# Peptides against a protein of PDB entry 4U39: the designs that were tried, part 197

Target 1, 302 residues: chain A of PDB entry 4U39
Amino acid sequence: SIKVIGVGGGGNNAVNRMIENEVQGVEYIAVNTDAQALNLSKAEVKMQIGAKLTRGLGAGANPEVGKKAAEESKEQIEEALKGADMVFVTAGMGGGTGTGAAPVIAQIAKDLGALTVGVVTRPFTFEGRKRQLQAAGGISAMKEAVDTLIVIPNDRILEIVDKNTPMLEAFREADNVLRQGVQGISDLIATPGLINLDFADVKTIMSNKGSALMGIGIATGENRAAEAAKKAISSPLLEAAIDGAQGVLMNITGGTNLSLYEVQEAADIVASASDQDVNMIFGSVINENLKDEIVVTVIATG

## One batch from the design tools (peptide; made by RFdiffusion4, then SolubleMPNN)

Design b2_p29_8_s4 (from b2_p29_8, 15 letters changed)
Fold by OpenDDE base, seed 1:
Structure b2_p29_8_s4 (fold): chain B 302 residues (1-302), chain A 29 residues (1-29)
Amino acid sequence: as target 1 above (302 residues)
Amino acid sequence: MKKLAGFGTGKRDEALQQMKESFLKFQAS
């Protein structure tokens, strides 16, 4: 089974966005120290952590409180994660609960033998230096606790949105990018096909790979596949080129009109940008809810 | 509804070839 755990406010917003977009084949768990915020989660499983420590009032933007809250609730977290083959831990780094609890939860998942993937955001620079410093500490702790850590630099989201995009929409886009990171992987595993992807192959590419980068491209029109692939490999979200990666995962998702030519064109672009010796997963998904759009997600590991 | 239309795994060129072949099989079904 695949479990997605949203940790703290940012993680739970991302989980809500995943549920709204009907990311299928995964179980959603919302984790928070704030009981009121947790009640707003759409997740089937809601877990308040650190009830004794925080009394449901949240972590007060202190990562140490988030850490201790997860440690207090270790047994509950273990029970919720038990039997998972794969665990996605999603959080907005820089806050109290997400920054402190996400590494603890990730370590619990890893200790249970699940393939543990972190999908986290760095805060925007405008959120202040304190959040950036806290996020750096949380990301460092996550790197040790996960098999693969996808880090989304929120400042780079500002390069892919309109300059007039309101701040609230920039946060919504961050939630959407988190969704795309999880969905780009989970759809390859959980989506039924004539032949299913072996989870062992996913483990080979994602186990003990450390930091990962993600690029996303979306396009419409006649050259949509090539444009989407080019946007993905040159995405501002990629802090480095994919040619140095030890592993690359590509997901191309389109509507029922997705052609072999389009799949080939997109895959050839990503392959040409990758090292010859790279271990790859290529996947193509038909989503009937997509009309003219193609979405290419590239994840570079190692 | 979502469907996995094709996939490939392994080294770059092998994975690419497998993806193309699996997608072709999907379209033929």
Scores: peptide ipSAE 0.594, ipTM 0.946, DockQ to the pose 0.833
Fold by OpenDDE base, seed 2:
Structure b2_p29_8_s4 (fold): chain B 302 residues (1-302), chain A 29 residues (1-29)
Amino acid sequence: as target 1 above (302 residues)
Amino acid sequence: MKKLAGFGTGKRDEALQQMKESFLKFQAS
């Protein structure tokens, strides 16, 4: 089974966005120290951590409280993650609960033998230096606790949105990028096909790979496949070129009109930007809810 | 509904070829 666990406010917002977009074939778990915030989760499983420590009042933006809250609730976390083949841990880094608890939860998942993937955001620079410093510590702890850590630099989201985009919409876009990171991988594993992707191949590419980068491209029109692929490999979210990666995962998703030519064109662009000796997973997904859009997601590991 | 239309794994060129072949099989079904 695949489980997605949202940790703290940012992680739970991302999980809500995933549920709203009907990401299929995954189980959702919401974790928070704030009981009131947790009640707003759409996840089937809602877990309050650190009930004794925090009394449901949250972590007060202190990562050490988030860490201790997860440690207090270790047995509950273990039971919720038991039997998972893969665990996605999603959080907005820089806060109390997400920053402190996400590494503990990730380590629990890894110790249970699940392929553990972190998908986290760095805070925007405008959120202040304290959040950036806390996020750096949390990301460092996540690297040790996961098989692969996808880090989304929120400041790079500002390069792909309009300059007049309200702050609230910038946070919504961060939640959407988190969704795309999880969905780009989970759809390849959980989506039924004539032939299914072997989970062993996913383990080979994602196990013990450390930090990963993600690029996203979306396009419409006649050249949509090539445009989406070019946008993905040149995405502002990619802080480095994919040609140095040891592993690359590509997901191309389109509507029922997705053609072989479009799949080939997009895949050839990503392949040409990658090292010849790179281990790759290519996947194509038909989503009946897409009309004229093609979405290309690229994840570079190692 | 979502469907996995094709996939490929392995080294770059091998994975690319498998992807193309599997997608072709999907379209023929």
Scores: peptide ipSAE 0.587, ipTM 0.943, DockQ to the pose 0.846
Fold by OpenDDE base, seed 3:
Structure b2_p29_8_s4 (fold): chain B 302 residues (1-302), chain A 29 residues (1-29)
Amino acid sequence: as target 1 above (302 residues)
Amino acid sequence: MKKLAGFGTGKRDEALQQMKESFLKFQAS
């Protein structure tokens, strides 16, 4: 089974976006120290952590409180994660709950033997130096607690949106990028096909790989596959070129009109940008809810 | 509804070839 855990405000917003976009084949768990915020989650499983420590009032932007809250609720977290083959831990780093609790939750998942993937954001520079410093500490702790950590630099989102984009929309886009990171992987594993992807192959590429980067490309029109692939490998979210990666995951998702030519063209572009000796997973998904769009997600590990 | 239409794993060129072959099998089904 695949479980997605949203931790704190940013993580729970991402989980809500995943549910709204019908990410299939995963169980959603919302974790928070703030009981009021947790009640707004769309997740079937809602877990308040650190009830004694915080009294449901949240972590006060203190990562140490978030950490202690997860430690207080360890047994509850273990029970919720039990039997998972894969666990995604998603959070916005820089806050109290997400920054402090996400590494603890990730370690619990890893100790249970799940393939543990972190999908987290760095705060925007405008959120202030304190959040950046807290995020750096949380990311460092996450690296030790996960098999793969996808880090999304929120400032790079500002390069792909209009300069007049309201701050609230920039946060919504960060939630959407978190969704795309989880969905890009989970759809390859959880989506039924004529032949299913072996979870062992996913483990080979994602186990003990440390930091990862993600690129996303979306396009429409006659050259949509090539354009989407080019956008993915040149994405501002990729802080480094994929040619240095030890592993690359590619998901191409299209509508019922997705052709072999389009799949080949996109895959050839990503392959050509990758090292010859790289371990790869290529996946193609048909989503009946997509009309004219192709979405290419690239994850570079190592 | 979503369907996995094809996949490939392994080294770059092997994974690419498998992807193409699996997608063809999917289209023929």
Scores: peptide ipSAE 0.594, ipTM 0.945, DockQ to the pose 0.839
Fold by OpenDDE base, seed 5:
Structure b2_p29_8_s4 (fold): chain B 302 residues (1-302), chain A 29 residues (1-29)
Amino acid sequence: as target 1 above (302 residues)
Amino acid sequence: MKKLAGFGTGKRDEALQQMKESFLKFQAS
């Protein structure tokens, strides 16, 4: 089974966005120290952590409180994660709960033998230096606790949105990028096909790979596949070129009109940007809810 | 509804070839 755990405010917002977009084949768990915020989660499983420590009042933007809250609730977290083959831990780094609790939750998942993937954001520079420093510490702790850590630099989201995009919309886009990171992987594993992807192959590419980068491309029109693939490999979210990666995962998702030519064209572009000796997963998904759009997600591991 | 239409794994060129073949099989089904 695949479990997605949203940790803290940012993680829970991302999980809500995943549920709204009908990311199928995964179980959603919302984790927070703030009981009021947790009640707003759309997840079926809601877990308040650190109830004794925080009394449901949240972590006060202190990562140490978030850490201790997860430690207090370790047994509950273990029970919720038991039997998972894969666990996604999603959080906005820089806050109290997400920054402190996400590494603890990730370690619990890893200790249970799940393939543990972190999908986290760095705060925007405008959120202030304190959040950046807290995020750096949380990311470092996550790197040790996960098999693969996808880090989304929120400042790079500002390069893919309009310059006049309101701050609130920039946060919504960050939640959407978190969704795309989880969905790009989970859809390849959890989506039924004529032949299913072997989870062992996913483990080979994602186990003990450390940091990963993600690129996303979306396009419409006649050249949509090539355009989406080019956008993905040149995405501002990629802080480095994919040619230095130890592993590459590509997901191309389209509507019922997705053609073999489009799949080949997109895959050839991503392959050409990758090292010849790199281990790769290519996946194509038909999503009936997509009409004219193609979405290409590239994840470069190691 | 979502469907996995094709996939490929392994080294770059092998994975690419498998993807193409898998997708063709899907379309033929």
Scores: peptide ipSAE 0.595, ipTM 0.946, DockQ to the pose 0.840

## One batch from the design tools (peptide; made by RFdiffusion4, then SolubleMPNN)

Design b2_p30_1_s1 (from b2_p30_1, 13 letters changed)
Fold by OpenDDE base, seed 1:
Structure b2_p30_1_s1 (fold): chain B 302 residues (1-302), chain A 30 residues (1-30)
Amino acid sequence: as target 1 above (302 residues)
Amino acid sequence: MTLLEQLKEFFAKQRAANMDGKNVFGVFKP
């Protein structure tokens, strides 16, 4: 089974966005120290952590409280994650609960033998230096606790949205990028393909790879597949080029008019931008809600 | 066979099977 665990406010917002987009074949778990915020989760499984420590009042933006809350609730987390083949741990880094609890939860998942993937955000610069410093500590702890860590630099989201985008919409876009990171991988495993992706192939690309890079490209029109692929491999979300990547997960999502030629063209572009010996998992997904739009998601490992 | 050659063969097989507009998943290794 595949489990997605949202940790703290940002992680729970991302999980809510995933549920609203009907991401199939995954179980959702919402984890928080704030009982009131947790009650707003759409996840089937809602877990309050650190009930004794926090009394449901949240972590007060302190990562050490988030950490201790997850440690207090270790047995409950273990029971909720038991039997998962893969666990996505999603969180907004820089807060109390997400920053402190996500590494603990990730380690629990890894110790249970699940392929453990972190999908986390760095805070926007406007959230202040304290959040950036807390996020850096949380990301460092996540790297040790996961097989693969996708880090989304929220400031780079501001490069792909309109300059007049309200702060609340920038956070919603961060939640959407977290969704795309999880869904881009989960669809490759949970959706029946023409070639059954063995979960072993995903394990080969993602196990003990450390940091991964994520690029997203969106385009419309006649050259939409090529443009979307080019935008993905040059995405502002990429902290480096993918030319040295030994593993790539590629998802191409389009409408019912997505042609195999467009899929091939996009895959050829991404493969040509990767290492010559790259292991690539490729998927094409039809989304009936997409008309002329193509979305290319690239996750580079190694 | 290069990854690109494997992709081309995969897509050629899929085209021959009239798999346009379907969810397609594959793994390509060098």
Scores: peptide ipSAE 0.032, ipTM 0.532, DockQ to the pose 0.792
Fold by OpenDDE base, seed 5:
Structure b2_p30_1_s1 (fold): chain B 302 residues (1-302), chain A 30 residues (1-30)
Amino acid sequence: as target 1 above (302 residues)
Amino acid sequence: MTLLEQLKEFFAKQRAANMDGKNVFGVFKP
């Protein structure tokens, strides 16, 4: 089974966005130290951590409280993760619960033998230096606790949205990028295709790879597949070029008019931008809500 | 087998099975 764990406020907002977008074939778990915030989760499984430590009042933006809350609830987390083949741990780094608890939860998943993938955000620069420093410590702890860590730099979201985008919309876009990172991988595994990807092939690309880069491209029109692929490999979300990436996960999502030629053209562009000996897993997904739009998601490892 | 050959074989199997072509997955190994 595939489990997605949203940890703290940002992680739970991302999980709510995944549920609202009908991301299929995954089980959702919401984890928080704030009982009131947790009650607003759309996840089937809701877990309050650190009930003795915090009394449901949250972590007070302190990562050490988030860490201790997850440690207090270790046995409950282990039971909720039991039998998972893959675990996604999603969080907004820089806060109390997400920053402190996400590495502990990731380590529990890894110790249970699940393929453990972190999908986390760095805070916006406007959230202040304290959040950036807390996020850096949490990201370092996540890197040691996961097989693959996707880090989304929120400041790069401001390069793909309008400069006048309200702060609330910038956070919604961060939640949407977290969704796209999880969905881009989960759709390749959880959705029945004519060729089922062997979970062993996914393990080969994602096991013990450390940091991964994610790019997203969206386009419409006659050259939409090539444009979406070019936008994905040059995405502002990429902290570096995917040049030299030994492992690539590629998702191509389109409407019912998505052609074989468009899938090939997009895959050839992504492969040509990667290492010569790249191991690429590709998937094409039909979303009936996408009329003329193609979305390309690239996750580069190695 | 090239990526293109894998995709062509996949879509040929899809058409033959009369499956609603919702999801295509593959592994490209050089």
Scores: peptide ipSAE 0.142, ipTM 0.700, DockQ to the pose 0.430
Fold by OpenDDE base, seed 3:
Structure b2_p30_1_s1 (fold): chain B 302 residues (1-302), chain A 30 residues (1-30)
Amino acid sequence: as target 1 above (302 residues)
Amino acid sequence: MTLLEQLKEFFAKQRAANMDGKNVFGVFKP
């Protein structure tokens, strides 16, 4: 089974966005120290952590409180994650609960033998130096606790959105990028009719790989597949080029008009931008909610 | 065989194997 665990405010917003976009084949778990915020989660499983420590009042933007809250609730987290083959841990780094609890939850998942993938954000620079420093500590702790860590630099989202984009919409876009990172991988595993992609192949590409890079490209029109693939491999979300990556996961999502030729063009562009000896896992997904858009997600590991 | 030809062959095999005949998934090793 695949489990997605959203940790703290940012992680829970991302999980809500996944549920709203009907990401299938995964179990959703919302974790928070704030009981009021947790009640707003759309997840079927809602877990309050650190009830004795925090009394449901949240972590006060302190990562040490988030850490201790997860440690207090270890047995409950273990039971919720039990029997998962894969666990996605999603969080916004820089806060109290997400920054402190996500590494503890990730370690619990890894100790249970699940393939553990972190999908986390760095805070925007405008959130201030304190959040950036807290995020750096949380990301370092996540790296040791996961098999693969995808870090989304929120400041790079500002290169994709209009300069007049309200701060609230920039956070919604960060939640959407977290969704795309999880969905881009989960669709490759959880989609029915996968005869030739086994979990062992995904595990080979993602197990103990450390930091991973994610690129996203969206396009429309006659050359939409090639344009989306080019945008994905040159995405502002990529902190480095994908050249030299030992493993690549790519998802090509389109509407009912997505052609096999378009999938081939996109895959050729991504493969040609990768190492010659790259292990590539790809999927092509039909999303009936997409009209003329193609979305290419690339995750580079190694 | 070019990378594109390898991909075309791979996709043809995957499409034939998939139950829905629409979604294509697999591990490609060039």
Scores: peptide ipSAE 0.040, ipTM 0.583, DockQ to the pose 0.457
Fold by OpenDDE base, seed 2:
Structure b2_p30_1_s1 (fold): chain B 302 residues (1-302), chain A 30 residues (1-30)
Amino acid sequence: as target 1 above (302 residues)
Amino acid sequence: MTLLEQLKEFFAKQRAANMDGKNVFGVFKP
């Protein structure tokens, strides 16, 4: 089974966005130290951590409280993760619960033998220096606790959205990018296809790979596949180029008119931008809501 | 050829080591 754990406020907002977008074939778990915030989760499984430590009042933006809350609730986390083949741990780094608890939850998943993938955000610069410093510590702890860590730099989302985008919409877009990171991988495994992927192939690309980069490209028109692929490999969300990436996961999502030629063209562009010896998994997904749009998601590892 | 046959042939060719040594795994999900 595939489990997605949202940790703290940002992680739970991302999980809510996944549920609203009908991400298939995954089980959702919401984890928080704040009992009131946890009640707003759409996840089937809701877990309050650190009930003795925090009394449900949250972590007070302190990562050490988030860490201790997850440690207090270790047995409950283990039981919720039991039997998972893959675990996504999603969180907004820089807060108390997400920053402190996400590495502990990830380590528990890894110790249970699940393929453990972190999908986390760095805070926006406008959230302040304290959040950036806390996020750096949380990301460092996540790297040690996961097989693959996707880090989304929220400031790069401001390069994709309109400059007049309200701060609240920028946070919603961060939740959407977290969704795309999880869905881009989970769709390759969980969605029934004409040609199924072996989970062993995903393990080969994602096991003990450390940090991964994610790019997203969207295009329409006659060259939409090539344009979407080019936008994905040059995405502002990429902290580096994917040149030299030893592993790539590519999702190509289109409408009912998505052709095999478009899938090939997009895959060839991404493969050509990667290492010569790249292990590339690509999946094509049909989404009737995209009409004439193609969405390419690239996750580069190694 | 059906779309499924075309996809199977395409992905079989791509899994066969391309001339550049890249390993490409293809999945189609309707």
Scores: peptide ipSAE 0.095, ipTM 0.584, DockQ to the pose 0.090

